# Peptides against a protein of PDB entry 1Y0J: the designs that were tried, part 55

Target 1, 39 residues: chain A of PDB entry 1Y0J
Amino acid sequence: EARECVNCGATATPLWRRDRTGHYLCNACGLYHKMNGQN

## One batch from the design tools (peptide; made by RFdiffusion4, then SolubleMPNN)

Design b2_p24_7_s2 (from b2_p24_7, 12 letters changed)
Fold by OpenDDE base, seed 2:
Structure b2_p24_7_s2 (fold): chain B 39 residues (1-39), chain A 24 residues (1-24)
Amino acid sequence: as target 1 above (39 residues)
Amino acid sequence: EEKEKEEQLKELEKKIEELRKKVE
């Protein structure tokens, strides 16, 4: 039920994002993945 | 991944359609 960032495990963030595969990321990790753009 | 993205897109479009029906 509780949403978690698939990258860092955070359960709270000012803004939820998603990666290219649809996984939830916290704002910080979402921006990080966007900047690096590789898996 | 392209196939999965396509499937995800279709699912999202389906959800959008359902929501549009609920909102006048």
Scores: peptide ipSAE 0.040, ipTM 0.396, DockQ to the pose 0.025
Fold by OpenDDE base, seed 3:
Structure b2_p24_7_s2 (fold): chain B 39 residues (1-39), chain A 24 residues (1-24)
Amino acid sequence: as target 1 above (39 residues)
Amino acid sequence: EEKEKEEQLKELEKKIEELRKKVE
């Protein structure tokens, strides 16, 4: 029901992001993946 | 990638069906 980060499971974040496959990531995980080429 | 797209497609189809049932 509630949206959650596919990486850490967080259900709240100041900014939702998406990875290259369209899955939702919290801001922190999204930035991490982007910086490490995992996005 | 291909499999993931298929999974996402199935999810969208599921949502469409749910919405149609709400309007119907």
Scores: peptide ipSAE 0.037, ipTM 0.392, DockQ to the pose 0.025
Fold by OpenDDE base, seed 5:
Structure b2_p24_7_s2 (fold): chain B 39 residues (1-39), chain A 24 residues (1-24)
Amino acid sequence: as target 1 above (39 residues)
Amino acid sequence: EEKEKEEQLKELEKKIEELRKKVE
């Protein structure tokens, strides 16, 4: 079950996050989306 | 939209099960 960030495609991150729809984001992309409040 | 939600739900349920296997 190799996980990938749905935004940047990263397969490794110090912390996996999820967006509102349940898709996985790496830590960096998760924080970025949170800051912008956008999908 | 509804079909996409159903697919996402299935994936999440699958991952929940995997986590339960590790924690129990």
Scores: peptide ipSAE 0.040, ipTM 0.412, DockQ to the pose 0.030
Fold by OpenDDE base, seed 1:
Structure b2_p24_7_s2 (fold): chain B 39 residues (1-39), chain A 24 residues (1-24)
Amino acid sequence: as target 1 above (39 residues)
Amino acid sequence: EEKEKEEQLKELEKKIEELRKKVE
């Protein structure tokens, strides 16, 4: 039931994002992925 | 009045969806 960032595992973030395939990312990882495509 | 509120609500929902797409 607890959502977590698929990249870093964080369960809390000021803003949830999603990658192109719909996976949830925390704000930080989402921005990182947007810049670099993949980690 | 209710029709106007419904229309306004629809407009707001569309805007919310567009914003979500930009932020996501």
Scores: peptide ipSAE 0.019, ipTM 0.308, DockQ to the pose 0.019

Design b2_p24_7_s3 (from b2_p24_7, 11 letters changed)
Fold by OpenDDE base, seed 2:
Structure b2_p24_7_s3 (fold): chain B 39 residues (1-39), chain A 24 residues (1-24)
Amino acid sequence: as target 1 above (39 residues)
Amino acid sequence: EEEEKRKRLEELKKEIERLREEVE
């Protein structure tokens, strides 16, 4: 379990999210992209 | 048996992640 955010590289987050392609994003990046219609 | 338990644990972790993303 050496997971990292594909956007910022963070390895720790309160909640792991996933983009449209199935790649993992940290909570912050996931919410950012969701709001801007990205990922 | 130990490996089977580990595999089951990983499957449950993935399910938890999917549910958390849906509810959040």
Scores: peptide ipSAE 0.057, ipTM 0.487, DockQ to the pose 0.023
Fold by OpenDDE base, seed 1:
Structure b2_p24_7_s3 (fold): chain B 39 residues (1-39), chain A 24 residues (1-24)
Amino acid sequence: as target 1 above (39 residues)
Amino acid sequence: EEEEKRKRLEELKKEIERLREEVE
C-alpha cells in the first residue's frame, strides 16, 4: 500500500513514474529527474 | 456498504496505476 517516492519520500502523487532502474518516483520528482537526464 | 465502495475504489485506483505505468 504505502508506496514512496525514492527521491523525496512522498506517498501520494497524481502520477507515479519510474526511473530507468524501476524505482518509483512521484510525478514531480520523475519530471525533475527527467529534466536532469536521469529519467 | 461504505467499506465495499472503498474496496472497489481501491481496485480501480490500482488498475489506473497499472495502465499509467504501461503508457509511461
Scores: peptide ipSAE 0.046, ipTM 0.449, DockQ to the pose 0.024
Fold by OpenDDE base, seed 3:
Structure b2_p24_7_s3 (fold): chain B 39 residues (1-39), chain A 24 residues (1-24)
Amino acid sequence: as target 1 above (39 residues)
Amino acid sequence: EEEEKRKRLEELKKEIERLREEVE
């Protein structure tokens, strides 16, 4: 059940986010996607 | 008792994640 960022594979982050499809993103990747659209 | 506490902890973690996404 080890959660990981679907973008970079990180397993730890100060803040877990989710994309529009429900996949988990680390804080850094989540913010990047929000600022640039979808990547 | 341990089982109930674990279940509640998971529910609260999910709520925290939702609120963090809403604020940030």
Scores: peptide ipSAE 0.056, ipTM 0.488, DockQ to the pose 0.024
Fold by OpenDDE base, seed 4:
Order: structure tokens, then sequence, then C-alpha cells
Structure b2_p24_7_s3 (fold): chain B 39 residues (1-39), chain A 24 residues (1-24)
């Protein structure tokens, strides 16, 4: 049941985010995707 | 009983995540 970032595989982050399809991203990857639109 | 408490805890965690994402 361990959650992980779909982008970098991190299992811990100060803030979990979600992409437009509902997949979990760590804070860093979530901000990156938000700023750049896509990876 | 413990299962219901665990389900409620998960719901609250998701709500916290949504609120934090909205404010961030």
Amino acid sequence: as target 1 above (39 residues)
Amino acid sequence: EEEEKRKRLEELKKEIERLREEVE
C-alpha cells in the first residue's frame, strides 16, 4: 500500500499532488508538471 | 470497527491533500 510518485518513484514527500488523470506525484514533480504542462 | 476507523482516516488524509494542493 506504499504510495509512490509516478514520475520519480519517491515514496515520501511533504505534499502529495495529483496529475490530471489522478496519478500521484511528489511535491517537486507535481510543481514541475504544473509549470511545464508535461514531462 | 477498526476497519471503519481506518476508512475514515484515509478519507480525511485525502481531504487534507486536496486542501494543501489548492492552497499551495
Scores: peptide ipSAE 0.052, ipTM 0.472, DockQ to the pose 0.024

Design b2_p24_7_s4 (from b2_p24_7, 14 letters changed)
Fold by OpenDDE base, seed 2:
Structure b2_p24_7_s4 (fold): chain B 39 residues (1-39), chain A 24 residues (1-24)
Amino acid sequence: as target 1 above (39 residues)
Amino acid sequence: EEEEKKRQLEELKKKIEELKKQVE
C-alpha cells in the first residue's frame, strides 16, 4: 500500500524504479543509483 | 475474434513487462 523509496523514504514520485535487487526507488534515487552502478 | 483479442491482450502485457525492465 504505502510504497517507499528504500534510499530516501519518499512515498510519492513521478516514476517508480527498482534497483538490481528489486528494491523500490523514487525516480530521483533510481537515476542516481543507476549512474553509480552499486548500492 | 474474442480469442484474437485475448491473444492481443497477452502480447501487450508482455510488452509492458519488457518496457518496465528497461526503465528500472
Scores: peptide ipSAE 0.035, ipTM 0.372, DockQ to the pose 0.020
Fold by OpenDDE base, seed 1:
Structure b2_p24_7_s4 (fold): chain B 39 residues (1-39), chain A 24 residues (1-24)
Amino acid sequence: as target 1 above (39 residues)
Amino acid sequence: EEEEKKRQLEELKKKIEELKKQVE
């Protein structure tokens, strides 16, 4: 299984995060979305 | 012994990757 960040498509990250709808985000995108109120 | 250590290290790396995938 190759998990991908639904935002940037990254398959590697030190920490996986999830948005409110359950989509997987890499650490960077997860933090970005948190800051911008996205996902 | 060297090969055994290498194998053990690789197994640990694999376990770490699996645990990372469980984090969300």
Scores: peptide ipSAE 0.042, ipTM 0.429, DockQ to the pose 0.022
Fold by OpenDDE base, seed 4:
Structure b2_p24_7_s4 (fold): chain B 39 residues (1-39), chain A 24 residues (1-24)
Amino acid sequence: as target 1 above (39 residues)
Amino acid sequence: EEEEKKRQLEELKKKIEELKKQVE
């Protein structure tokens, strides 16, 4: 299937996260968005 | 033996993917 992070395109991550709109983010991008409110 | 092992591996991979989808 190949899930991808909507921010960086990564297909593998220790933990998948979701943004406020439900899009998938890798752990790193998810934490980044959480800290900065977005991108 | 080898063919059955292959099928079992595919099933496990599918389950892993499904479990990953439950994590956010």
Scores: peptide ipSAE 0.041, ipTM 0.425, DockQ to the pose 0.020
Fold by OpenDDE base, seed 5:
Structure b2_p24_7_s4 (fold): chain B 39 residues (1-39), chain A 24 residues (1-24)
Amino acid sequence: as target 1 above (39 residues)
Amino acid sequence: EEEEKKRQLEELKKKIEELKKQVE
């Protein structure tokens, strides 16, 4: 039921995102991964 | 009426959470 960001463990975010493998990321981590190409 | 409004608010909150979890 509860969703967590696979990168930082956040359980709340303005916008949920997914990485290329389908794992959930908070908005901040999703943008970070996009900027750097990897974790 | 206040009780009805309270129930409506709770239902909306549940719907919001469901929609959030459906977001990619």
Scores: peptide ipSAE 0.035, ipTM 0.414, DockQ to the pose 0.021

Design b2_p24_8_s1 (from b2_p24_8, 14 letters changed)
Fold by OpenDDE base, seed 5:
Parts: C-alpha cells; sequence; structure tokens
Structure b2_p24_8_s1 (fold): chain B 39 residues (1-39), chain A 24 residues (1-24)
C-alpha cells in the first residue's frame, strides 16, 4: 500500500511499529530507535 | 517507545510475503 516507514521509507515490513506520536516505522527502524533510546 | 498495531501486523506480513516472492 501507500504506507511508508517515516525513517527509511520502506513500504513493506514483517511488522509495523509505531512511536508514541503515532508515526509508522518498519520493524528494523523501530528496533533501532528503541535500542538507541528514542521513541 | 514503540508499539505494534495487530491489524497492521497481519497486513504487513502478507505484504512482506508478496515482496519476498517478487524478489526471488
Amino acid sequence: as target 1 above (39 residues)
Amino acid sequence: PLTKDPELVEEAKKLYAEYEELLK
């Protein structure tokens, strides 16, 4: 679909994640941000 | 802190499967 990761722009991921503000992240970017103390 | 949307998870898994098949 038209959904994109707000970090890398990927449109396909095995698991869509979401930050506390509701922005969509692919699984990889979500985990990266989480490990680095972000949202 | 990141959360997941269960409905979107299932949708994304299907999309990802299609993507993987396309790449092979």
Scores: peptide ipSAE 0.058, ipTM 0.334, DockQ to the pose 0.084; fails the geometry check
Fold by OpenDDE base, seed 4:
Structure b2_p24_8_s1 (fold): chain B 39 residues (1-39), chain A 24 residues (1-24)
Amino acid sequence: as target 1 above (39 residues)
Amino acid sequence: PLTKDPELVEEAKKLYAEYEELLK
């Protein structure tokens, strides 16, 4: 299957991010995680 | 921010998609 955000399941994003364990996040979820420490 | 509740996830995805371009 295509890459998807492990938090919200989005399959497209202007910028793929990764959490501390290497899981892929969409840009929005990644920014939230960075600011708050959790998805 | 999200749980794995399918309905909540889908609603959130719509919001994220609309505003994602505004996020750096």
Scores: peptide ipSAE 0.102, ipTM 0.422, DockQ to the pose 0.305; fails the geometry check
Fold by OpenDDE base, seed 1:
Structure b2_p24_8_s1 (fold): chain B 39 residues (1-39), chain A 24 residues (1-24)
Amino acid sequence: as target 1 above (39 residues)
Amino acid sequence: PLTKDPELVEEAKKLYAEYEELLK
């Protein structure tokens, strides 16, 4: 059992982020979502 | 944009898994 980014599947990141629905995203995917709305 | 196609999401996950293994 391990946390993973719902977008890319990464299991490690400098900072875990969350989307508007509460799903976990790695830092990179979280920032992308924030800037572009969605991947 | 990958989230628009579940098949592309799965492909991306596979690629990232391989990448993570290489970085260990």
Scores: peptide ipSAE 0.082, ipTM 0.417, DockQ to the pose 0.143; fails the geometry check
Fold by OpenDDE base, seed 2:
Structure b2_p24_8_s1 (fold): chain B 39 residues (1-39), chain A 24 residues (1-24)
Amino acid sequence: as target 1 above (39 residues)
Amino acid sequence: PLTKDPELVEEAKKLYAEYEELLK
């Protein structure tokens, strides 16, 4: 029931982000996704 | 950035943890 990054599966992050489709991403994956358009 | 391959995901988790402080 704990939130996890849909890309890397991390369950802890300094900042939870969301991609354009609403999926939760950790901070690192979210930043990468934002810059490159993909996880 | 990551595939769903569990081995690669695990390795990437470690790498991201090391550099996460550099990512605002």
Scores: peptide ipSAE 0.098, ipTM 0.413, DockQ to the pose 0.320; fails the geometry check

Design b2_p24_8_s2 (from b2_p24_8, 10 letters changed)
Fold by OpenDDE base, seed 3:
Structure b2_p24_8_s2 (fold): chain B 39 residues (1-39), chain A 24 residues (1-24)
Amino acid sequence: as target 1 above (39 residues)
Amino acid sequence: SYTKDPKLIEEAKELYEKYLKEQE
């Protein structure tokens, strides 16, 4: 049941983020997406 | 896409390192 970032596979993060379609991202990857757009 | 992307992973690592520095 351990959640993992869809991009980097991290299972722990200070803050779980989700994109507009509901995919879970770690904080770092989420911030990257915010800055550079979706991948 | 949301497949693993090495470029995105490296950028994420950099962001995480910055985060850690901010916690110090």
Scores: peptide ipSAE 0.039, ipTM 0.475, DockQ to the pose 0.583; fails the geometry check
Fold by OpenDDE base, seed 4:
Structure b2_p24_8_s2 (fold): chain B 39 residues (1-39), chain A 24 residues (1-24)
Amino acid sequence: as target 1 above (39 residues)
Amino acid sequence: SYTKDPKLIEEAKELYEKYLKEQE
């Protein structure tokens, strides 16, 4: 199975990020999460 | 959170579109 962003479901991104609990986020969701806090 | 948030998704999409424009 392919990796997916836990927020938007994207399977491709310029940069995989992780939230504070270790879940994978695409770059966009990761940046938004970082700037605006918890999801 | 591990749950999907539609508001976050839409904001992230807009952020990504801005990112794409910056790469042009």
Scores: peptide ipSAE 0.034, ipTM 0.471, DockQ to the pose 0.551
Fold by OpenDDE base, seed 5:
Structure b2_p24_8_s2 (fold): chain B 39 residues (1-39), chain A 24 residues (1-24)
Amino acid sequence: as target 1 above (39 residues)
Amino acid sequence: SYTKDPKLIEEAKELYEKYLKEQE
């Protein structure tokens, strides 16, 4: 029921991010993906 | 990729740890 990062499964983060298709990512995963251009 | 790539997960964890340290 809680939001989860689609990459690492984290349920807590200082900032929720979303990919282009709307999947939720924790801040760390979102930043990493953004920097490396990975999905 | 959203398949719980272990490489991405570990790198993300490292980034988060750095973030936490920055808050101190």
Scores: peptide ipSAE 0.036, ipTM 0.471, DockQ to the pose 0.603; fails the geometry check
Fold by OpenDDE base, seed 1:
Structure b2_p24_8_s2 (fold): chain B 39 residues (1-39), chain A 24 residues (1-24)
Amino acid sequence: as target 1 above (39 residues)
Amino acid sequence: SYTKDPKLIEEAKELYEKYLKEQE
Protein backbone atom coordinates (compact mmCIF):
# COMPACT_ATOMS: atom_id res chain seq x y z
CA GLU B 1 0.00 0.00 0.00
CA ALA B 2 3.00 2.25 0.36
CA ARG B 3 3.41 4.93 -2.26
CA GLU B 4 6.30 4.52 -4.66
CA CYS B 5 8.07 6.84 -7.03
CA VAL B 6 7.16 5.66 -10.51
CA ASN B 7 10.69 6.32 -11.70
CA CYS B 8 13.02 4.99 -9.02
CA GLY B 9 10.72 3.04 -6.73
CA ALA B 10 11.57 5.05 -3.65
CA THR B 11 9.00 4.81 -0.88
CA ALA B 12 10.31 7.72 1.15
CA THR B 13 11.04 11.29 0.16
CA PRO B 14 11.05 14.72 1.77
CA LEU B 15 8.38 15.80 -0.69
CA TRP B 16 6.10 13.84 -2.97
CA ARG B 17 5.68 15.38 -6.38
CA ARG B 18 3.31 14.63 -9.21
CA ASP B 19 3.53 14.93 -12.95
CA ARG B 20 0.78 16.38 -15.11
CA THR B 21 -1.03 13.06 -15.31
CA GLY B 22 -0.86 12.44 -11.60
CA HIS B 23 1.98 9.96 -11.33
CA TYR B 24 3.83 10.19 -8.04
CA LEU B 25 7.51 10.98 -8.02
CA CYS B 26 9.96 11.40 -5.20
CA ASN B 27 11.42 14.85 -4.82
CA ALA B 28 14.58 13.95 -6.71
CA CYS B 29 12.82 12.42 -9.68
CA GLY B 30 10.24 15.17 -9.66
CA LEU B 31 12.98 17.73 -9.99
CA TYR B 32 14.42 15.75 -12.88
CA HIS B 33 11.08 15.67 -14.62
CA LYS B 34 10.57 19.36 -14.05
CA MET B 35 13.82 20.14 -15.81
CA ASN B 36 13.89 17.45 -18.47
CA GLY B 37 10.28 16.51 -19.05
CA GLN B 38 8.57 13.17 -18.70
CA ASN B 39 10.53 9.98 -18.38
CA SER A 1 8.12 6.87 -20.12
CA TYR A 2 8.08 5.69 -16.54
CA THR A 3 10.35 2.72 -16.85
CA LYS A 4 13.11 2.71 -14.30
CA ASP A 5 16.29 4.09 -15.79
CA PRO A 6 19.44 4.14 -13.69
CA LYS A 7 20.91 6.99 -15.68
CA LEU A 8 17.83 9.10 -15.17
CA ILE A 9 17.80 8.19 -11.49
CA GLU A 10 21.38 9.34 -11.12
CA GLU A 11 20.61 12.59 -12.87
CA ALA A 12 17.67 13.08 -10.56
CA LYS A 13 19.86 12.44 -7.54
CA GLU A 14 22.33 15.02 -8.75
CA LEU A 15 19.58 17.56 -9.15
CA TYR A 16 18.26 16.74 -5.71
CA GLU A 17 21.68 17.21 -4.16
CA LYS A 18 21.97 20.60 -5.81
CA TYR A 19 18.51 21.47 -4.60
CA LEU A 20 19.41 20.53 -1.04
CA LYS A 21 22.51 22.68 -1.16
CA GLU A 22 20.46 25.61 -2.37
CA GLN A 23 18.14 25.19 0.60
CA GLU A 24 20.96 25.36 3.12
Scores: peptide ipSAE 0.031, ipTM 0.465, DockQ to the pose 0.708; fails the geometry check

Design b2_p24_8_s3 (from b2_p24_8, 13 letters changed)
Fold by OpenDDE base, seed 1:
Structure b2_p24_8_s3 (fold): chain B 39 residues (1-39), chain A 24 residues (1-24)
Amino acid sequence: as target 1 above (39 residues)
Amino acid sequence: PLTKDPELVEEAKKLYQEYLEQLK
């Protein structure tokens, strides 16, 4: 199995991030989530 | 950006794994 962004499904990213519940997000989605509180 | 229920996300991932297995 490969890691994927729970938001957009991307399997590659410069930096993996995680939301408050521990789900993996790509860098872009993670930054959005951080700024807006939601994917 | 795409708000998802965590439980639904996990279910979708499971289904996708099953799909990949069928592709073999």
Scores: peptide ipSAE 0.053, ipTM 0.319, DockQ to the pose 0.128; fails the geometry check
Fold by OpenDDE base, seed 2:
Structure b2_p24_8_s3 (fold): chain B 39 residues (1-39), chain A 24 residues (1-24)
Amino acid sequence: as target 1 above (39 residues)
Amino acid sequence: PLTKDPELVEEAKKLYQEYLEQLK
């Protein structure tokens, strides 16, 4: 049982983020999602 | 950042993981 980014599948990140629906994103994907409103 | 096209998503995930591995 390992957490993974729902967008890119990464299993490690400096900071786990979450999208507006609660799905886990790595830091990079989370920042992109926050800025652009989409993965 | 990835499209919802399942084929492209799988390919992008693979390529991106390889890219991330190179950054380590």
Scores: peptide ipSAE 0.073, ipTM 0.408, DockQ to the pose 0.186; fails the geometry check
Fold by OpenDDE base, seed 3:
Structure b2_p24_8_s3 (fold): chain B 39 residues (1-39), chain A 24 residues (1-24)
Amino acid sequence: as target 1 above (39 residues)
Amino acid sequence: PLTKDPELVEEAKKLYQEYLEQLK
């Protein structure tokens, strides 16, 4: 199974990020989560 | 940014995946 962002479902991103509990996020969603504390 | 409601999240993910498929 291909990796996907747990928030938006994107399967490709310039940079995979992870939230504090280890879930994979695309770069955009990861940055949003970092700034706002939530997806 | 998306809701914590799992059913709504899955629907949004499905729609986005369909959108991405159209871009190929």
Scores: peptide ipSAE 0.068, ipTM 0.391, DockQ to the pose 0.146; fails the geometry check
Fold by OpenDDE base, seed 5:
Structure b2_p24_8_s3 (fold): chain B 39 residues (1-39), chain A 24 residues (1-24)
Amino acid sequence: as target 1 above (39 residues)
Amino acid sequence: PLTKDPELVEEAKKLYQEYLEQLK
């Protein structure tokens, strides 16, 4: 099974990120989360 | 960004509960 962003469901990204609970986020969602404190 | 939409939050909660059930 392909990795998915837990926020948007994207399966491809230039850079996989992880939230503080260890769930994978695409780069875009990860940056948004980091900037705003929430998905 | 999904957390700004209450319906999406509820869906996420539902999916998480299903995940937890699978752990049993």
Scores: peptide ipSAE 0.080, ipTM 0.310, DockQ to the pose 0.110; fails the geometry check

Design b2_p24_8_s4 (from b2_p24_8, 14 letters changed)
Fold by OpenDDE base, seed 2:
Structure b2_p24_8_s4 (fold): chain B 39 residues (1-39), chain A 24 residues (1-24)
Amino acid sequence: as target 1 above (39 residues)
Amino acid sequence: SLSKDPELIAKAREMYERYQKLLE
């Protein structure tokens, strides 16, 4: 029942983030998406 | 901490390489 990033599949991160539709992202993918607006 | 997140480092490297190709 481990949470995982919907983008890269990571199961551990310093900070869990969420996209505009509520899906969970690891810190890295969340920041990457914020900076670029896409995968 | 940004410097302690290996995925952040990997994404930064990926972006850098992509943009360098566009500038060539």
Scores: peptide ipSAE 0.027, ipTM 0.440, DockQ to the pose 0.093
Fold by OpenDDE base, seed 1:
Structure b2_p24_8_s4 (fold): chain B 39 residues (1-39), chain A 24 residues (1-24)
Amino acid sequence: as target 1 above (39 residues)
Amino acid sequence: SLSKDPELIAKAREMYERYQKLLE
């Protein structure tokens, strides 16, 4: 099994997040998307 | 929440550059 951030491709992160549609994002990208209203 | 975490900043820059290309 391998998970990667759908935005940047990172495979490791302190905390996996998910966008409104359920796609996995690394912590940084997840926070950025939340702040800018993206998914 | 606004953050000055260097990792977050790097991701923001990456996304910005990617989106700018899409706007061309």
Scores: peptide ipSAE 0.032, ipTM 0.479, DockQ to the pose 0.095
Fold by OpenDDE base, seed 3:
Structure b2_p24_8_s4 (fold): chain B 39 residues (1-39), chain A 24 residues (1-24)
Amino acid sequence: as target 1 above (39 residues)
Amino acid sequence: SLSKDPELIAKAREMYERYQKLLE
């Protein structure tokens, strides 16, 4: 069981991010949700 | 830095394509 982005399921990313509740997001999804105020 | 992230590029492309379809 490897870490995966809770949004897209990616298991590798240049930078792991976290949402406001602490869930892990890949860099892309983290930035996407930040821009759209979601997640 | 952002331009070196292939995942970000892929997501941007996905968004662009999705929105273009909505505007057609």
Scores: peptide ipSAE 0.028, ipTM 0.440, DockQ to the pose 0.070
Fold by OpenDDE base, seed 5:
Structure b2_p24_8_s4 (fold): chain B 39 residues (1-39), chain A 24 residues (1-24)
Amino acid sequence: as target 1 above (39 residues)
Amino acid sequence: SLSKDPELIAKAREMYERYQKLLE
């Protein structure tokens, strides 16, 4: 089993991030959420 | 851990634009 970004489903990223509820995001989606607050 | 990556930022912007279109 591999970790998946809860936003886009990516399984590979240079940096895993976590949202406020503890779910994992790839770096790109984490940045998206950071910039805009949500997907 | 990682410096800001302009490519990743650009991809995030692209994602934002796509999502905005879907939410219209």
Scores: peptide ipSAE 0.022, ipTM 0.437, DockQ to the pose 0.099

## One batch from the design tools (peptide; made by RFdiffusion4, then SolubleMPNN)

Design b2_p25_1_s1 (from b2_p25_1, 21 letters changed)
Fold by OpenDDE base, seed 4:
Structure b2_p25_1_s1 (fold): chain B 39 residues (1-39), chain A 25 residues (1-25)
Amino acid sequence: as target 1 above (39 residues)
Amino acid sequence: DEEEERRKRLEELREQYLKDEEAAK
């Protein structure tokens, strides 16, 4: 099973993050959403 | 396809973020 970022679809990242509802985000998208208060 | 277009928009947003981070280093 391949994990993927729910935001951009990336399947590889230095660090997997999760949004407030538990969806997986790559490091970049997780940081972006944190910065902009999204998800 | 709405889902594909949504994914493309979000990926572009990610790319912009990464570009900004690179510029800030």
Scores: peptide ipSAE 0.043, ipTM 0.510, DockQ to the pose 0.056
Fold by OpenDDE base, seed 3:
Structure b2_p25_1_s1 (fold): chain B 39 residues (1-39), chain A 25 residues (1-25)
Amino acid sequence: as target 1 above (39 residues)
Amino acid sequence: DEEEERRKRLEELREQYLKDEEAAK
């Protein structure tokens, strides 16, 4: 099963995260959203 | 555009993170 970060397109990450609407984000992008609230 | 720039910034963050993860192994 293939999965990719909806933000940067990464297909691999130490930890998959999700935004408030359920879209998958790589760990880095997820943390970025967490730190900045919106992006 | 703005969205592309946003994406690029986040990709750079990802690359930095992955480098750190590799260094931590």
Scores: peptide ipSAE 0.060, ipTM 0.538, DockQ to the pose 0.043
Fold by OpenDDE base, seed 2:
Structure b2_p25_1_s1 (fold): chain B 39 residues (1-39), chain A 25 residues (1-25)
Amino acid sequence: as target 1 above (39 residues)
Amino acid sequence: DEEEERRKRLEELREQYLKDEEAAK
């Protein structure tokens, strides 16, 4: 395995999130996307 | 390279959020 955030490339995060298409995001990028609505 | 710069900006944002999360514990 080698999961990584599709936004910033991070491979480790306190909490994995997912975007609307199902791609994995680190916690920070997930929150960023929620706040801004785009990558 | 715009893609590299974008990646770096996102990584910096990630670090900021992680620091905030650690401080908020």
Scores: peptide ipSAE 0.053, ipTM 0.531, DockQ to the pose 0.049
Fold by OpenDDE base, seed 1:
Structure b2_p25_1_s1 (fold): chain B 39 residues (1-39), chain A 25 residues (1-25)
Amino acid sequence: as target 1 above (39 residues)
Amino acid sequence: DEEEERRKRLEELREQYLKDEEAAK
């Protein structure tokens, strides 16, 4: 088993991020989510 | 399913973000 971005399914990223609920997001998805707020 | 809907919303945002980033290069 490998960690996956809950959004895009990426298994590799320069930096793993987490949303408010604790779900893992790749750097790209996490940054955008953070920049644009809740969703 | 709340989680699925949330994931879909994030997917839409990601697609828009990546498109914008590439276009802005």
Scores: peptide ipSAE 0.056, ipTM 0.512, DockQ to the pose 0.050

Design b2_p25_1_s2 (from b2_p25_1, 15 letters changed)
Fold by OpenDDE base, seed 1:
Structure b2_p25_1_s2 (fold): chain B 39 residues (1-39), chain A 25 residues (1-25)
Amino acid sequence: as target 1 above (39 residues)
Amino acid sequence: DEEARRKARLEALRQAYLEDVAAAA
């Protein structure tokens, strides 16, 4: 099994983040969500 | 200053994007 970002599908990132419901996001997508909201 | 903080957050996002691209390469 390989973890992947629910937003962009990336399977590798320097820092895994999670959205408010616990889904995994890569570092970039996690920061994007934090600034602009989900998706 | 909110604009300064927004700019800093955008720069952090740009850096994070590059880091993620590098990690995927």
Scores: peptide ipSAE 0.356, ipTM 0.767, DockQ to the pose 0.030
Fold by OpenDDE base, seed 4:
Structure b2_p25_1_s2 (fold): chain B 39 residues (1-39), chain A 25 residues (1-25)
Amino acid sequence: as target 1 above (39 residues)
Amino acid sequence: DEEARRKARLEALRQAYLEDVAAAA
C-alpha cells in the first residue's frame, strides 16, 4: 500500500491515526487534530 | 496546573513530529 496522511502528505509514521470520518493521519497530525479539534 | 499540562501537551506534540520526520527520512 501507499498510505498517505491526508493533512501533511507523509507516507510513513510510527503510528497511523484516523479522523472521525476514517481518513488516515500520521501520528503528529492526528495528535494535532485531537488537541485543537480538526484542522 | 493547567498551564503546565498545556506545556506538556505541546512538548509531546513536538516529539511526535520529530518521530514522524525520522520515520519519513
Scores: peptide ipSAE 0.402, ipTM 0.783, DockQ to the pose 0.030
Fold by OpenDDE base, seed 2:
Structure b2_p25_1_s2 (fold): chain B 39 residues (1-39), chain A 25 residues (1-25)
Amino acid sequence: as target 1 above (39 residues)
Amino acid sequence: DEEARRKARLEALRQAYLEDVAAAA
């Protein structure tokens, strides 16, 4: 396994999220993407 | 209120970053 955020490289987060294409994002990056769109 | 909701989203984002930093420590 060993999941990693595709945006910042974090390997640990309180809540794993996914972008529109299914890639894993940490909680913070997922919220940032949702608020701003692309990046 | 739109401005109030925007501020709340930014505050939640700041908290999320702190939580992620703590989780990675």
Scores: peptide ipSAE 0.405, ipTM 0.782, DockQ to the pose 0.030
Fold by OpenDDE base, seed 5:
Structure b2_p25_1_s2 (fold): chain B 39 residues (1-39), chain A 25 residues (1-25)
Amino acid sequence: as target 1 above (39 residues)
Amino acid sequence: DEEARRKARLEALRQAYLEDVAAAA
């Protein structure tokens, strides 16, 4: 099995994050979503 | 200071992006 960022599709990151609904995001996308709340 | 906070957030994003790129390489 493999995990991937639901935003950019990345499969590797120093820190997996999760959005407010529980979907996995890479570190960069997680921070981006936190800052903007949307793409 | 809001500008300082916004700048810090952008810098964190830039760093995170580079780290993710490195992780993928």
Scores: peptide ipSAE 0.403, ipTM 0.786, DockQ to the pose 0.030

